# Ledger of designs, part 11: peptides against a protein of PDB entry 5H65

Target 1, 294 residues: chain A of PDB entry 5H65
Amino acid sequence: QYLERTPLCAILKQKAPQQYRIRAKLRSYKPRRLFQSVKLHCPKCHLLQEVPHEGDLDIIFQDGATKTPDVKLQNTSLYDSKIWTTKNQKGRKVAVHFVKNNGILPLSNECLLLIEGGTLSEICKLSNKFNSVIPVRSGHEDLELLDLSAPFLIQGTIHHYGCKQCSSLRSIQNLNSLVDKTSWIPSSVAEALGIVPLQYVFVMTFTLDDGTGVLEAYLMDSDKFFQIPASEVLMDDDLQKSVDMIMDMFCPPGIKIDAYPWLECFIKSYNVTNGTDNQICYQIFDTTVAEDVI

## One batch from the design tools (peptide; aimed at target 1 V51 M220 V243 D244)

Design b1_p17_1_s2 (made by RFdiffusion4, then SolubleMPNN; from b1_p17_1, 7 letters changed)
Fold by OpenDDE base, seed 5:
Formats: sequence, structure tokens, C-alpha cells
Structure b1_p17_1_s2 (fold): chain B 294 residues (1-294), chain A 17 residues (1-17)
Amino acid sequence: as target 1 above (294 residues)
Amino acid sequence: MKRVLAPPYTPTNVKPP
């Protein structure tokens, strides 16, 4: 895509919607804390929601752990079940269901575990040893996803979430519809279980200044702008450092804006109506931080 | 940057399209 460079002073005078190529400096940005910029976005209803904190998940899994696994739902054609009793004073029952591929247990790196009654800590430990983990509970006739407020799928350190508004949950036996029960692609799992998967996105506001004018531009991006997946950044210190370094490069602390680097990016304008107030807003799109800058 | 409990950020004056 090629557009002629337009100065901000000219853009600020034009009606929306339009697309622009600009060259500007990043005067400032929000939020300053990276973890506050990472959110979950529904591709269907377009709602933005916060990524649950560890404390939120603890509550959900603690509640789930109060329920005893139903013996009638153990050891089906789909999975083999093992039950443990915790050593704590509560004597909590934990069920782990190992999903089979064509009646055969796969290797650990290909295995999907269904965990019933596990704590967040226990689930995370298992996800580090096995390919995939789904937190579940005993339903009336089958195992069911525990709660859409928690991840529907955990793969390593990545938590996959579903949209409560758009999902129509189906029971675990619907995983039988998957021909390949080894790869456990999040989208395939979601489809089988009636889940609309949420997307991790960076949500930021950039204040851009080219010396002719100043405007605020909205950034909502999953993995293209920073060339770093929003889905991984919260669980990886090195990725967090990389994003911080990029932002410090664009907007260096303690230095005057005259010394800031020039950024070339695409922005699009759009109309927003709030009652009788009509406002033109701007969003960054189709822009990637150059490798030579990183 | 470690993730700690903090108020969520919601952009103001710049609404998503």
C-alpha cells in the first residue's frame, strides 16, 4: 500500500473516513505500563475485556475444586481417567483425563489433559509437562468446560480464552469430531466445543507530533506492530523487555522531543458520535516496527 | 515489567472504530 505523506496539520482539517501515511514523532503514549495495554478482543462482538489476573483464576479454580468428580464420567472411549487425593487437610479429589487418539494414548507432547478439581498451580505444572490442558467439571451427562472466565485451553504458558457473549458451549465428547487428536489447535478445539476464541491485543494511545500538528492515534494490534505476540508477552520477561525497549526508543525518557526518532506509519480516520458530539478519531493500521529500529 | 494488580487502562477521547 502506497500513500503520499500528509502533514498532521492537513489531516486535522479533513473529514473522515480517510487513510493517511504520516511521518511523526511519538510525543507520549498510554498506558505506560505494558501489562495494562494487553487485552482480550472478541472477533465477533468486538468487545474488549481485561486478561484475568492470577487472583481471578485462583477463585475460579478453588470453586471448581470444591466439587467431587463424578465417577460415572470416568474412563470413556475418548479418555482414560486417573484420580488423586491431595495431601492437604481437605483431601481434595483431582481427576486427570488423558484424551486418546483412536483409542491410544498419545505421547506427552501430543496429549490433551482434561483437569477436574485442580488448582491454578497444579494446572500450570501439568501444562508445562504436557501439550495441552483443559480445565473441566462434571456435567449432568458429560464433562464440560469449567468456566469461560478461565482459559478453555492452556498450552505451555499460553492461556486461551473464549467469549462469554458469543460462545454456545458444548460438552467434552464433542472433541470426538476432531480427526486429529494430537495437534490440539486452539481454533479447532474452540470450534468443537462451541467457543468463540478471544484474541490477545495490544491497546494503546499514541500522541503523535510532526511539528505541524498533534493528534492521538489508537493502536489495537495482536502481533504485527511490535512483531511480538500479545498472547505471549505477559508470560515472557524477555518479550516484555523487548517491547519496553521499543517504546523507550520511540519516546526516550529524559530527552527532549527534538531528539526523538521520526516514525513513519499509516493512520485511518473515523467518525465517532457521542450524543450530539461528533468527533474524528484516528487509528494506526498496517504498521510494523522496522527491524533496523529494533 | 512484572504484571501486578492495577486499574485497567481504557483509552479516552479515542474510541475504537
Scores: peptide ipSAE 0.049, ipTM 0.686, DockQ to the pose 0.595
OpenDDE base, seeds 1, 2, 3, 4: peptide ipSAE 0.029, 0.039, 0.036, 0.034; ipTM 0.498, 0.641, 0.663, 0.502; seed 4 fails the geometry check

Design b1_p17_1_s3 (made by RFdiffusion4, then SolubleMPNN; from b1_p17_1, 7 letters changed)
Fold by OpenDDE base, seed 3:
Structure b1_p17_1_s3 (fold): chain B 294 residues (1-294), chain A 17 residues (1-17)
Amino acid sequence: as target 1 above (294 residues)
Amino acid sequence: MKVVDAPPYTPTNVRPP
């Protein structure tokens, strides 16, 4: 539907919910640091979570590495297992399970590895060599996902996370339900294992000013606004630079707002109740940075 | 708040689809 451009001063006087087309300048935004703006969002319960830091993952995997792989769970119809004993660290055992496709081991670039007892460093090395890695542990009857606080799937530098609240974990043998055991699509893996995948999202607050008024608009977007996936930006310097360049273009440092570009976007208003306080908030939606800027 | 005259037009870099 066509929306006529509405000045911010008029919007600020109206009740929610409504949708608006606006033309404004980005006076400021927060957070200023890109890594602080990337969050994990559950599409079901809508909880926002911080992306785990390397230090957090180190602890999880170190704890997992204290557990000994169960010999009874090795070498099934689904996977072939190899066990390594480290020379150091009191003989830590690491198990790597290579998932087969119809009983045949796929090529390394298409193979899913299940790893138990591995450190973050070891897992990362494997994920760079192989297509996909799932950190696992020995359960009572089957291999199980290690911990939803860690990635359920690592593909190269991309970490895929699941929602602890919404997921009902199933054992690793449920990967048998996947017809194609070579592509390892994250959503398919998640479905097989009973995981509700979290979505990487940019979360920012834009202070918009059109000269008639000022309002704060919330931005929560995965890949449409910047045309850059939030899931990849943290691990790609070029993508980070691109986002920084875009934001510098919208809100150039060291110059007055009069010289800022005009931005045209959609915002929607909505009511928020915080205890006894009712307020109207705004969110950017259906807006994309122009292609010539990227 | 005083409605200040809109600054000169600059092409938009953000567009709705």
Scores: peptide ipSAE 0.012, ipTM 0.416, DockQ to the pose 0.026
OpenDDE base, seeds 1, 2, 4, 5: peptide ipSAE 0.008, 0.007, 0.017, 0.005; ipTM 0.465, 0.407, 0.486, 0.413; seeds 1, 4 fail the geometry check

Design b1_p17_1_s4 (made by RFdiffusion4, then SolubleMPNN; from b1_p17_1, 7 letters changed)
Fold by OpenDDE base, seed 4:
Structure b1_p17_1_s4 (fold): chain B 294 residues (1-294), chain A 17 residues (1-17)
Amino acid sequence: as target 1 above (294 residues)
Amino acid sequence: MKKVDAPPYKPTNVKPP
């Protein structure tokens, strides 16, 4: 059934759940800073998490670097290992394990590296050169993922995170279950290692005003609304500028709301219960920024 | 700044699920 446009004043009087098509102006939005709007979302437990900052990752990798790679876990059928001893930092040992495809080392652009004892800087350098990097540690019988507080997979500038609550980690040798050991699809890696991957999402609250009423609508979206992946925006200045430009067009600074553009979008209402308090909330859905805006 | 000739938001699906 086609959704007709409904004024906000009418929507505000109706029970949830319902779906609406609206035409309104974006009076304001929060958070104002883009980096604050990007979160990690678990599709299983629905927990929202902050994206770890560089400082957080530094601590995790520094801690990991205090552990010495286990010699017994080097050079398996799955990977060839190389060890470096740093000249500084009291001779820190770094192990890099190159994952093989059917016993053969892939090309650098197809190779997965397992890094043990690496710093964030070292890991980032390697991820820029090689296809994929997994931070690992020596377990009792096998290599294991270092920490789910850090990325389980780094591909270029993209950091893939897993849910601590929902994941049941398996050892690195479970990568043997992957038939193709060259493409390293994040979902396949996650499945092999027992990881529930987190999704990057834009999380914003829009205050919408159509002149008849005002309501707040929640936006949680990965890549449809802005036509920009939330997973890439934090590491790409051009994408950040694009989002900023879009928001400035919707809600231009220093201009009166009367001059703001009219926006057409879909919102759905839903009930939120907190104890005895029942509130109706709204969420934007099935809405995309027009191509002429980007 | 690109001048928007149309509303910058468009619905992708006008049918209820």
Scores: peptide ipSAE 0.019, ipTM 0.472, DockQ to the pose 0.037
OpenDDE base, seeds 1, 2, 3, 5: peptide ipSAE 0.014, 0.011, 0.005, 0.013; ipTM 0.448, 0.439, 0.392, 0.442

Design b1_p17_2 (made by RFdiffusion4)
Pose (drawn by RFdiffusion4):
Structure b1_p17_2 (pose): chain A 289 residues (1-273, 279-294), chain P 17 residues (1-17)
Amino acid sequence: QYLERTPLCAILKQKAPQQYRIRAKLRSYKPRRLFQSVKLHCPKCHLLQEVPHEGDLDIIFQDGATKTPDVKLQNTSLYDSKIWTTKNQKGRKVAVHFVKNNGILPLSNECLLLIEGGTLSEICKLSNKFNSVIPVRSGHEDLELLDLSAPFLIQGTIHHYGCKQCSSLRSIQNLNSLVDKTSWIPSSVAEALGIVPLQYVFVMTFTLDDGTGVLEAYLMDSDKFFQIPASEVLMDDDLQKSVDMIMDMFCPPGIKIDAYPWLECFIKSYNVTQICYQIFDTTVAEDVI
Amino acid sequence: EHGFKAGFPWRTQSEYL
């Protein structure tokens, strides 16, 4: 009834901060390599960070495999422990600690594992069969998180990361403070270990063109615009294909802008200290499937 | 090169399985 759209030339003449409903074509976008759009964002210090690569994580987990699990830290009231020996793996030993709920191991889909000396591949397999996995190492007096460079919790396809700057790391026994040992809410796990969780976000720069003007608008969201969770996309081939197809739909490579579909959205202007723009309250996924 | 798989540095969860 009162749906009206503001041309871009009118927006460029106005001061910030304001909000606009617009229709425009996606002339171009960055990143060209779409995997680079997935960033980690700390809610506490507002720093943006790259997600560690497989090679980075492999280095951490292999380095963890050189250390011997400490027998003194095995079989507590918090967890049962089991050590596996290996062959042709530089004498590697793998410790898996099964976390108990009131002195009883829960069902595998509710059971959290702590693992010393495991590979990324093994951890990912364990995450399918069990509730979740925390990579750990034998500290002086207690089990401790392996490294904040690696995920503090792998749950399903989500690798949860914490902020190195904002976190004050606590040892594993502090998991006793969790209300139960079956729900394993990632924010609750992070609080018990003194970790400030990072948030996954899609970060992209859109060049919008409606024929009256041209404008650069940022995309920064976890799951609204695509209806694809940024927290899952790097570990899910189907979600990656969906992002590829949506961006190919709005901005196909090689063909002209005349043939592109229109992008209906809101944008907000703001002062940085020059005026910048950002997409908000917008989803392409509700009308596109 | 462009798209999600151009220079992609990870394996997906299913590839670990």
Fold by OpenDDE base, seed 4:
Structure b1_p17_2 (fold): chain B 294 residues (1-294), chain A 17 residues (1-17)
Amino acid sequence: as target 1 above (294 residues)
Amino acid sequence: EHGFKAGFPWRTQSEYL
């Protein structure tokens, strides 16, 4: 149905759920720090999680590095294995398994690496070179995903995470079910390994003011609003700068709201029940940043 | 237009799809 523009004062008086088109100024937004707006969202259980910090990953991979690769799990029909012993005092063993496509090793840029015992730094270096990396550990009968608290797949600078709640992990040999062992599509890898992929999303709260009223609207979006993937922004300074510039344009620092641009967007209202309290909330939808800003 | 732009000015994405 066609949505006419509705003033905020009218919206604030109406029951939920409803959809609206509005024209308003962005008085303020939160979080102010961009990196805090990027979250991981499960499409199945709807859990929102923080993106793990490097420090968190360091701990996970350090713990994994204390385990010795099982010789019995090396050099299968699925992968060829190479083992290194580090020159440090601990003599850490690192196993890299090169996944084969129909028994043949693919080109480096198409080859999936399974890394056992690697540090975050080592894994990142390998992901930059080979594109696709899965951190693994030796299980009882097969290699297994190391930890869902860490990425299940690293492709370049993109970390793919899985939902601990919804995933039922399967062993690495289930990658055999993939017909194409060169492209390594994250969703396909996840499916093969029993992982429910988490989605990167921007999570923000916008305070909107049209002069008739003020309301807070929730934004949860992966790539449509900013036309910037939430999955890439944390690892790309230019993308971060772009988002910052966009928000600065909407909310110019040191300038009065009277000079702020008018923004047009869709919002939907919905009911939230917290115990005995019923609250109407608002969410932005079907809205993108204008092309002149991008 | 400057700022936010409605993707579907007359209907929602769900209605469009």
Scores: peptide ipSAE 0.017, ipTM 0.452, DockQ to the pose 0.022
OpenDDE base, seeds 1, 2, 3, 5: peptide ipSAE 0.010, 0.012, 0.015, 0.011; ipTM 0.441, 0.444, 0.451, 0.435; seed 1 fails the geometry check

Design b1_p17_2_s1 (made by RFdiffusion4, then SolubleMPNN; from b1_p17_2, 5 letters changed)
Fold by OpenDDE base, seed 1:
Structure b1_p17_2_s1 (fold): chain B 294 residues (1-294), chain A 17 residues (1-17)
Amino acid sequence: as target 1 above (294 residues)
Amino acid sequence: GRGFRAGFPWKTFSEYL
């Protein structure tokens, strides 16, 4: 659809909801640090939450490692189990369950591991060798997902998280419902286990100025705005540098706004009610970072 | 140079206007 450019001063006087095309400069943005702008979003309840840090995961897996694997839950039709006792002072037991496809162990690049008692470091090492890793614990009758505060699925460097509010966890044997036990599609795994998967999103506030007015526009986007997946950026230094370079280009430090580049954006207005007070907010949509064609 | 552009990269140039 075509939208004619509207000056910010005119937009600021109009009722919501409406859509606009604007030409403005990025006066400032928040958060300033990239890691603070990446969040997890639930597509069902729309809650935003922070991506757990390495330290948070360490604690969760340390706690999980205090539990002993139940021998009765080893070696089922779904998986073959191997248990190791670590040589550390704690004598930690680690159980790894190799999920089978039709009773046959697949190749490592197709194999899903269920791990109980593993550290973050060990899990990360395994995720680099096998297709996927699920942190689990011994339940009463079956293996269960360890904790939704940790990833329910780790594939390489990608951590997949689930919504605590919207998920109704099912035991690990529900993976039997998957016909294909080699690809381990995150959404399929989530569905089998009763998990509502969270989505990585960039969450930022842009202060836009076109010389006629100033407004704040909200950005919530997974992979379209920067053409960089939010799910990968935290684990890739080059992607982080790319985003930083982009933001520095649009909002260069140490120079006056008069020298900033002009940017084109779509924004939509919407109403937010706080008691008796009505506030109009703005969100960026259908906008991407691109090479200049002029 | 680079900048924000209304629309997505897969759209035609005319759709950016």
Scores: peptide ipSAE 0.066, ipTM 0.568, DockQ to the pose 0.023
OpenDDE base, seeds 2, 3, 4, 5: peptide ipSAE 0.050, 0.093, 0.047, 0.040; ipTM 0.551, 0.579, 0.478, 0.495; seed 3 fails the geometry check

Design b1_p17_2_s2 (made by RFdiffusion4, then SolubleMPNN; from b1_p17_2 with E1G H2R K5Y Q13F)
Fold by OpenDDE base, seed 3:
Structure b1_p17_2_s2 (fold): chain B 294 residues (1-294), chain A 17 residues (1-17)
Amino acid sequence: as target 1 above (294 residues)
Amino acid sequence: GRGFYAGFPWRTFSEYL
């Protein structure tokens, strides 16, 4: 729908909820660091979470490695298994399960690995060789996802996370429900395992100024605003650079705001109530960075 | 079939990686 441009001063006087088209300059934004702006968002419960750091994952996988793979769970119709005992003093046991497609092992680029006892480094190496990796543990009757605090699926450099609150985890054998055991679509894997996948989102606060007023608008977007996937940006230096360039264009450092470019965007207002306090907040929506900017 | 994974000839996990 077409919306006429509304000055910020007028918007600030109106009740929520409403939608507006605005033309404003980005006076400032928070957070300034890109890695701080990337979060995980649950589409169901709407909880925002931090993307786990490498150190966090290391701990999880180290803890997982303290558990011994159950020999009884090896070599099922779904997967072929190999177990190693590492040469380290603790004798860490690692189990790799190669998921089969109709009883046949796929090529590496189509193969899903289930791994018990692997380190982050090892898992990352495997994810670069195989289609996907799922960190798992031996459950009572079947392999189970290791921990939703870690990725439930790793594809290349992409870590897919699930919502702890909304997920009702099912055992690995539920992957049998997938007809295609070669592509390993994250959403399909998630569905099979009872996982509500989290979405990578850019979360930022924009301070917008059109000369008539100043307004803070919230940005929560996965891939449309920057036309860069939030899911990939943390692992790609070029993408990070691109986002930084875009933000520098919108809000160039060391330059007066008068020289800032005008930003055309849509914002919606909404009410937020915390106890007795009611405030109107604003969110950017249906807005993309112009192609000539990126 | 087991393809090229057949037999898992790697003696150590490090060799497999």
Scores: peptide ipSAE 0.190, ipTM 0.776, DockQ to the pose 0.021
OpenDDE base, seeds 1, 2, 4, 5: peptide ipSAE 0.189, 0.162, 0.186, 0.179; ipTM 0.774, 0.758, 0.767, 0.757; seed 5 fails the geometry check

Design b1_p17_2_s3 (made by RFdiffusion4, then SolubleMPNN; from b1_p17_2, 6 letters changed)
Fold by OpenDDE base, seed 5:
Formats: structure tokens, sequence, C-alpha cells
Structure b1_p17_2_s3 (fold): chain B 294 residues (1-294), chain A 17 residues (1-17)
């Protein structure tokens, strides 16, 4: 879709909703720290949540590790179980359940592990060696997901989270409904376990200035704006550096705005009601970092 | 132009709030 370029001073006078093409400088942006801009979004209830901090996960897994695995739930048709007793920490028991595909253990790079009683450190170590990890606990009749405040699935360095409000959890034996027990697609795992998966998103506010006016525009995007997945950026130093480099290029520190590059993007206006006050807000859309920057 | 170019269609920010 072709839109004529409109100066910000003209946009600021118009009613919403409308779409615009603009050319402006990025005067400033919030939040300044990348980790603060990454959120979890529910596609069903639209709730925005903070990504759990490592310390929060430590607490959840530490609590889970206080509970002894139920021997009656070990070694089913779905999985083979191995138990370890730690030398320290009062002899903590850790259960690892290896999910089978049609009764056969798959290769390590295709295997799903169910971990019961593991610490965050132990879980992370296992996720680096095996394809997929699900933190679980012993339920009354079956293994169950440990806690939706923690990842329901870990694949390498990617943590997949579910919505507490929208999910109706089912027991681990529901993984039997999956025909393919090797690829472990996050959406398929979520569906089998009754989980509504959360989406990683970048949430930022850009202050744009074209010399005729200044406006704030919101960015909410998962993987298109930076051409970097929000789901991976927190665990990858190189991706973090890339985003920081992009932002430093557009809004260089210690330099006057007159020297900032001109940026072209699309913005949408929309009405927001806050009590008795009606305001017009703006969002960046259909925009990605240009190829000359990547 | 520098910086950004047109890409894929997205929902409005209001729809996520």
Amino acid sequence: as target 1 above (294 residues)
Amino acid sequence: GRGFYAGFPWKTFKEYL
C-alpha cells in the first residue's frame, strides 16, 4: 500500500484512526534497557506479562525440588524413568523421564525430557544436551506440569511460557495424542497439555521528531521490526548486541539530534479513552529495519 | 530512505491493550 509522506505537524492535527508514512528522527526511546522491552503477550486475553527473572525461576524450581517423585508414576508406556540422588542438599531426588516414540527411545537430539525435582541449573544443563525439556511434578494419578510461572517447554536456550488465565492444564499422558514424538513443536505440546502459549514481544516507545513536530509512537513486535526474534534475544549475547547497535545507530548517545539519521516508517493513529479524557495514540506498523542497517 | 522500510501487516497496539 502506497501512502504519501505526511509531516508530523499535520498528523498531530488529524483525527484517528488513520495510517501515515513519515520521515523522522528518533529523538529518544523507552525503555533504554533491552531486557525491559521484552514482554510476554497472551494472544487470547491480551495480557502483557514480564518475563520471569532467573531468581523467580530459581524459587519455583527450588520449591519443586522439595517434593519427592512418586515411584508409582515412573516407567510408563510413554516414558522411561531414571532417578538420581544428590550428594548434597539432604539427598535430593531428581527424576528424569525420557519420552519414547512408539515405545522406542529416540536420539538425544529428538528426545523430550520430563524433569522432576531439578534445579534451574540442572534443567539448563540438560536442555543444552537434549532437544526439549518439560519441568514436571508428581500429581495424584499422573505427572503434571510443574508451574505455569515457569517455562512449560525449554528448547536449547528458548523458554516457552503459557498463560495462567487462559490455560486449562491436562496431565502429561496427553502427550500420547501427538503422533510425532520427535519434533516437539511448541504449539503442539501446548495444545496437548491444554496450554495457551504466550508470545514474546518487543514493547517500546519511540519519540519521533521531524522538525515540524514531535510524537510518541509505540512499537509492539515479535520478530519483524529488528528481524530478531524477541523469544531468543534475552538468551543470546550476539542478538542483544545487534539490537543495541541498531538503536545506537538511530539514536546515538552523546551526539546532537541534528546529526541523527532520517528514518522512514509507517504509523497508525488510534483513539484511547482514559476516564473522561480522549487521547490519540500512535503505533509503528508494517516497518522493519532497512537492509542498509542490517 | 534510511532506517526503516515497509514490511508485514500488524495489529494496532490498542488491540493488545
Scores: peptide ipSAE 0.009, ipTM 0.411, DockQ to the pose 0.027
OpenDDE base, seeds 1, 2, 3, 4: peptide ipSAE 0.008, 0.008, 0.007, 0.011; ipTM 0.427, 0.395, 0.395, 0.471; seed 4 fails the geometry check

Design b1_p17_2_s4 (made by RFdiffusion4, then SolubleMPNN; from b1_p17_2, 5 letters changed)
Fold by OpenDDE base, seed 1:
Structure b1_p17_2_s4 (fold): chain B 294 residues (1-294), chain A 17 residues (1-17)
Amino acid sequence: as target 1 above (294 residues)
Amino acid sequence: GRGFYAGFPWKTFSEYL
């Protein structure tokens, strides 16, 4: 799709919806901190939510650890179970279930662990040794996902979350439906468990200025704008530095806007109705940071 | 089962981690 460049002053006078190609400077952006710009987005209900912080997860797993694993749910055709009692003051019981593939335990790097009563620290350690970890609890008849407020699947440093609103959770035995019990594809696991996976997205507001006008444009993107996955950026210092460097290049601190680089991007306008008020908003689309900037 | 679980030598969960 080819669009002629349109000055912001002209865009600001036009009705929505329309698509534009613009050349402008990034006067400012929000949020300023990268961790605040990463959100979880539901592709079904489109709800945006915060990525849980470590402290939030600690609470969830602490609460989960107050529950005792049900002995009747140990050692099924799907998994082999090991239970420990910790020697801490609370006498916490931890159950680890090793998911089998066709009745055979796979290699650790191909094995999915189900864990009851684990702390965040313990789960993280396990996720570095095994393919994947699912925090679970003992249900009435089967193991169940612990809480959608926590990751339903942890692979290495990647936390996979599900939408509470759109998910209809099914018990762990539904993992039997998976033919391949070695790769543990997040989408497949989610489908088996009735989870609608959330997507990591960058959410930012850019204030764009081309000298003729100023407008705010919304950015919501998973991995195309920065060519960096939002799902990985929070756990990778190098990726964080890259994003920060890009933003500093676009909007260098302590320098006047006259010295800022000119940016070319696509924006689309859309109408937002709030009561009797009609507002035109703008969103960046089909735009990737130039290679020479990265 | 394969060796990583079949021959579990650890007495405590902390040792397993």
Scores: peptide ipSAE 0.153, ipTM 0.736, DockQ to the pose 0.021
OpenDDE base, seeds 2, 3, 4, 5: peptide ipSAE 0.009, 0.144, 0.147, 0.136; ipTM 0.303, 0.732, 0.745, 0.725

## One batch from the design tools (peptide; aimed at target 1 M220 Q240)

Design b1_p18_1 (made by RFdiffusion4)
Pose (drawn by RFdiffusion4):
Structure b1_p18_1 (pose): chain A 289 residues (1-273, 279-294), chain P 18 residues (1-18)
Amino acid sequence: QYLERTPLCAILKQKAPQQYRIRAKLRSYKPRRLFQSVKLHCPKCHLLQEVPHEGDLDIIFQDGATKTPDVKLQNTSLYDSKIWTTKNQKGRKVAVHFVKNNGILPLSNECLLLIEGGTLSEICKLSNKFNSVIPVRSGHEDLELLDLSAPFLIQGTIHHYGCKQCSSLRSIQNLNSLVDKTSWIPSSVAEALGIVPLQYVFVMTFTLDDGTGVLEAYLMDSDKFFQIPASEVLMDDDLQKSVDMIMDMFCPPGIKIDAYPWLECFIKSYNVTQICYQIFDTTVAEDVI
Amino acid sequence: SKLPSYTPIPLPTNIQPP
């Protein structure tokens, strides 16, 4: 009834901060390599970070495999422990600690594992069969998180990361403070270990063109615009293909802008200290499947 | 599935957080 759209030339003449409903074509976008759009964002210090690569995580987990699990930290009231020996793996030993709920191991899909000396591949397989996995090492007096460069929790396809600057790391026995040992809410796990969780976000720069003007608008969201979780997309091939197809739909490579579909959206203007623009309250996924 | 490997691009400094 009252749906109207503001041309871009009118927006460029106005001061910030304001909000606009627009319709424009996606002339171009960055990043050209779409995997680079997935960033980690700390809600406490507002820093943006890269997600560690497979090679980065392999280094951490292989380095963890050189250390011997400490027998003194095995079989507590919090967890049962089991050590596996290996062959042709530089004498590696793998410790898996099964976390108990009131002195009793829960069902596998509710059971959290702590693991010393495991590979990323093994941890991912364990994450399918069990509720979740925390990579750990034998500290002086207690088990401790392996490294904040690696995920503090792997749950399903989500690798949860914490902020190195904002976190004050606590040892594993502090998991006793969790209300139960079966739900394993990631924010609750992070609080118990003194970790400030990072948030996954898609970060992209859109160049919008409606024929009256041209404008650069940022995309920064976790799951609204694509209806694809940023927290899951790097570990899910189907979600990656969906992002590829949506961006190929709005901005197909090689063909002209005349043939592109229109992008209906809101944008907000704001002062940085020049005026920048950013997409908000917008989804392409409701009308596109 | 595996985590990708790539060369990082500069992080935007002017983007407003949610």
Fold by OpenDDE base, seed 5:
Structure b1_p18_1 (fold): chain B 294 residues (1-294), chain A 18 residues (1-18)
Amino acid sequence: as target 1 above (294 residues)
Amino acid sequence: SKLPSYTPIPLPTNIQPP
């Protein structure tokens, strides 16, 4: 639906919820650092979580590596297993299970690896060689996902996470329900294992000023606003640079706001109750800022 | 294992039916 442009001073006087088209300057934004703006969002419970840091993952995988793979769970109809003993002083055992498609091992680029007892470094090395990796542990009767605090699926440099609150984990043998055991679509893997996948989102607060008024609007977007996937940006220096360039374009450091470019966007207002206080908040929606908009 | 930190964003509390 076509929305006429509304000045911020008029918007600030209106009740929520409403949708607006605005033209404003980006006076400031938070957080300033890109890595702080990327979050994980659950589409079911709407929880926002921090993306786990390398140090957090190291702890999880180190803990997992203290457990010895169960020999009884090796070599099933679903996967072939190979065991390595590390050459370090502890002689840690690492199991890699190669998932088969209809009893046949697929090519490396289509093969899903289940890794048991691997460190973060080892897992990352394997994910670079093999497109799809799931960290697992030995359960009572089957392999199980290691920990939802870690990725349930790693594809190249992309880490796929699941919601601890909303997921009801099922054992690895449930991957048998997938007809195609070569593509390893994250959503399909999640469904088979009872995982509610989290979505990477940019979360930022924009202070918008059109000369008539000032308001704060939230940005929560996965890939539309910057035309850059939030799921990829943390692992790609070029994408990070692109986002930084976009933000610097709209909010250039050391320059007066009078020289800032105008941002055209859609915002929606909504009511937030905090105890007895009713507050109106604003969110940016259906807005794309591409480099070609200059 | 450190639980991921919750980042609060105000969510709509009064969804008035469109």
Scores: peptide ipSAE 0.073, ipTM 0.656, DockQ to the pose 0.115
OpenDDE base, seeds 1, 2, 3, 4: peptide ipSAE 0.071, 0.069, 0.063, 0.066; ipTM 0.655, 0.654, 0.660, 0.651

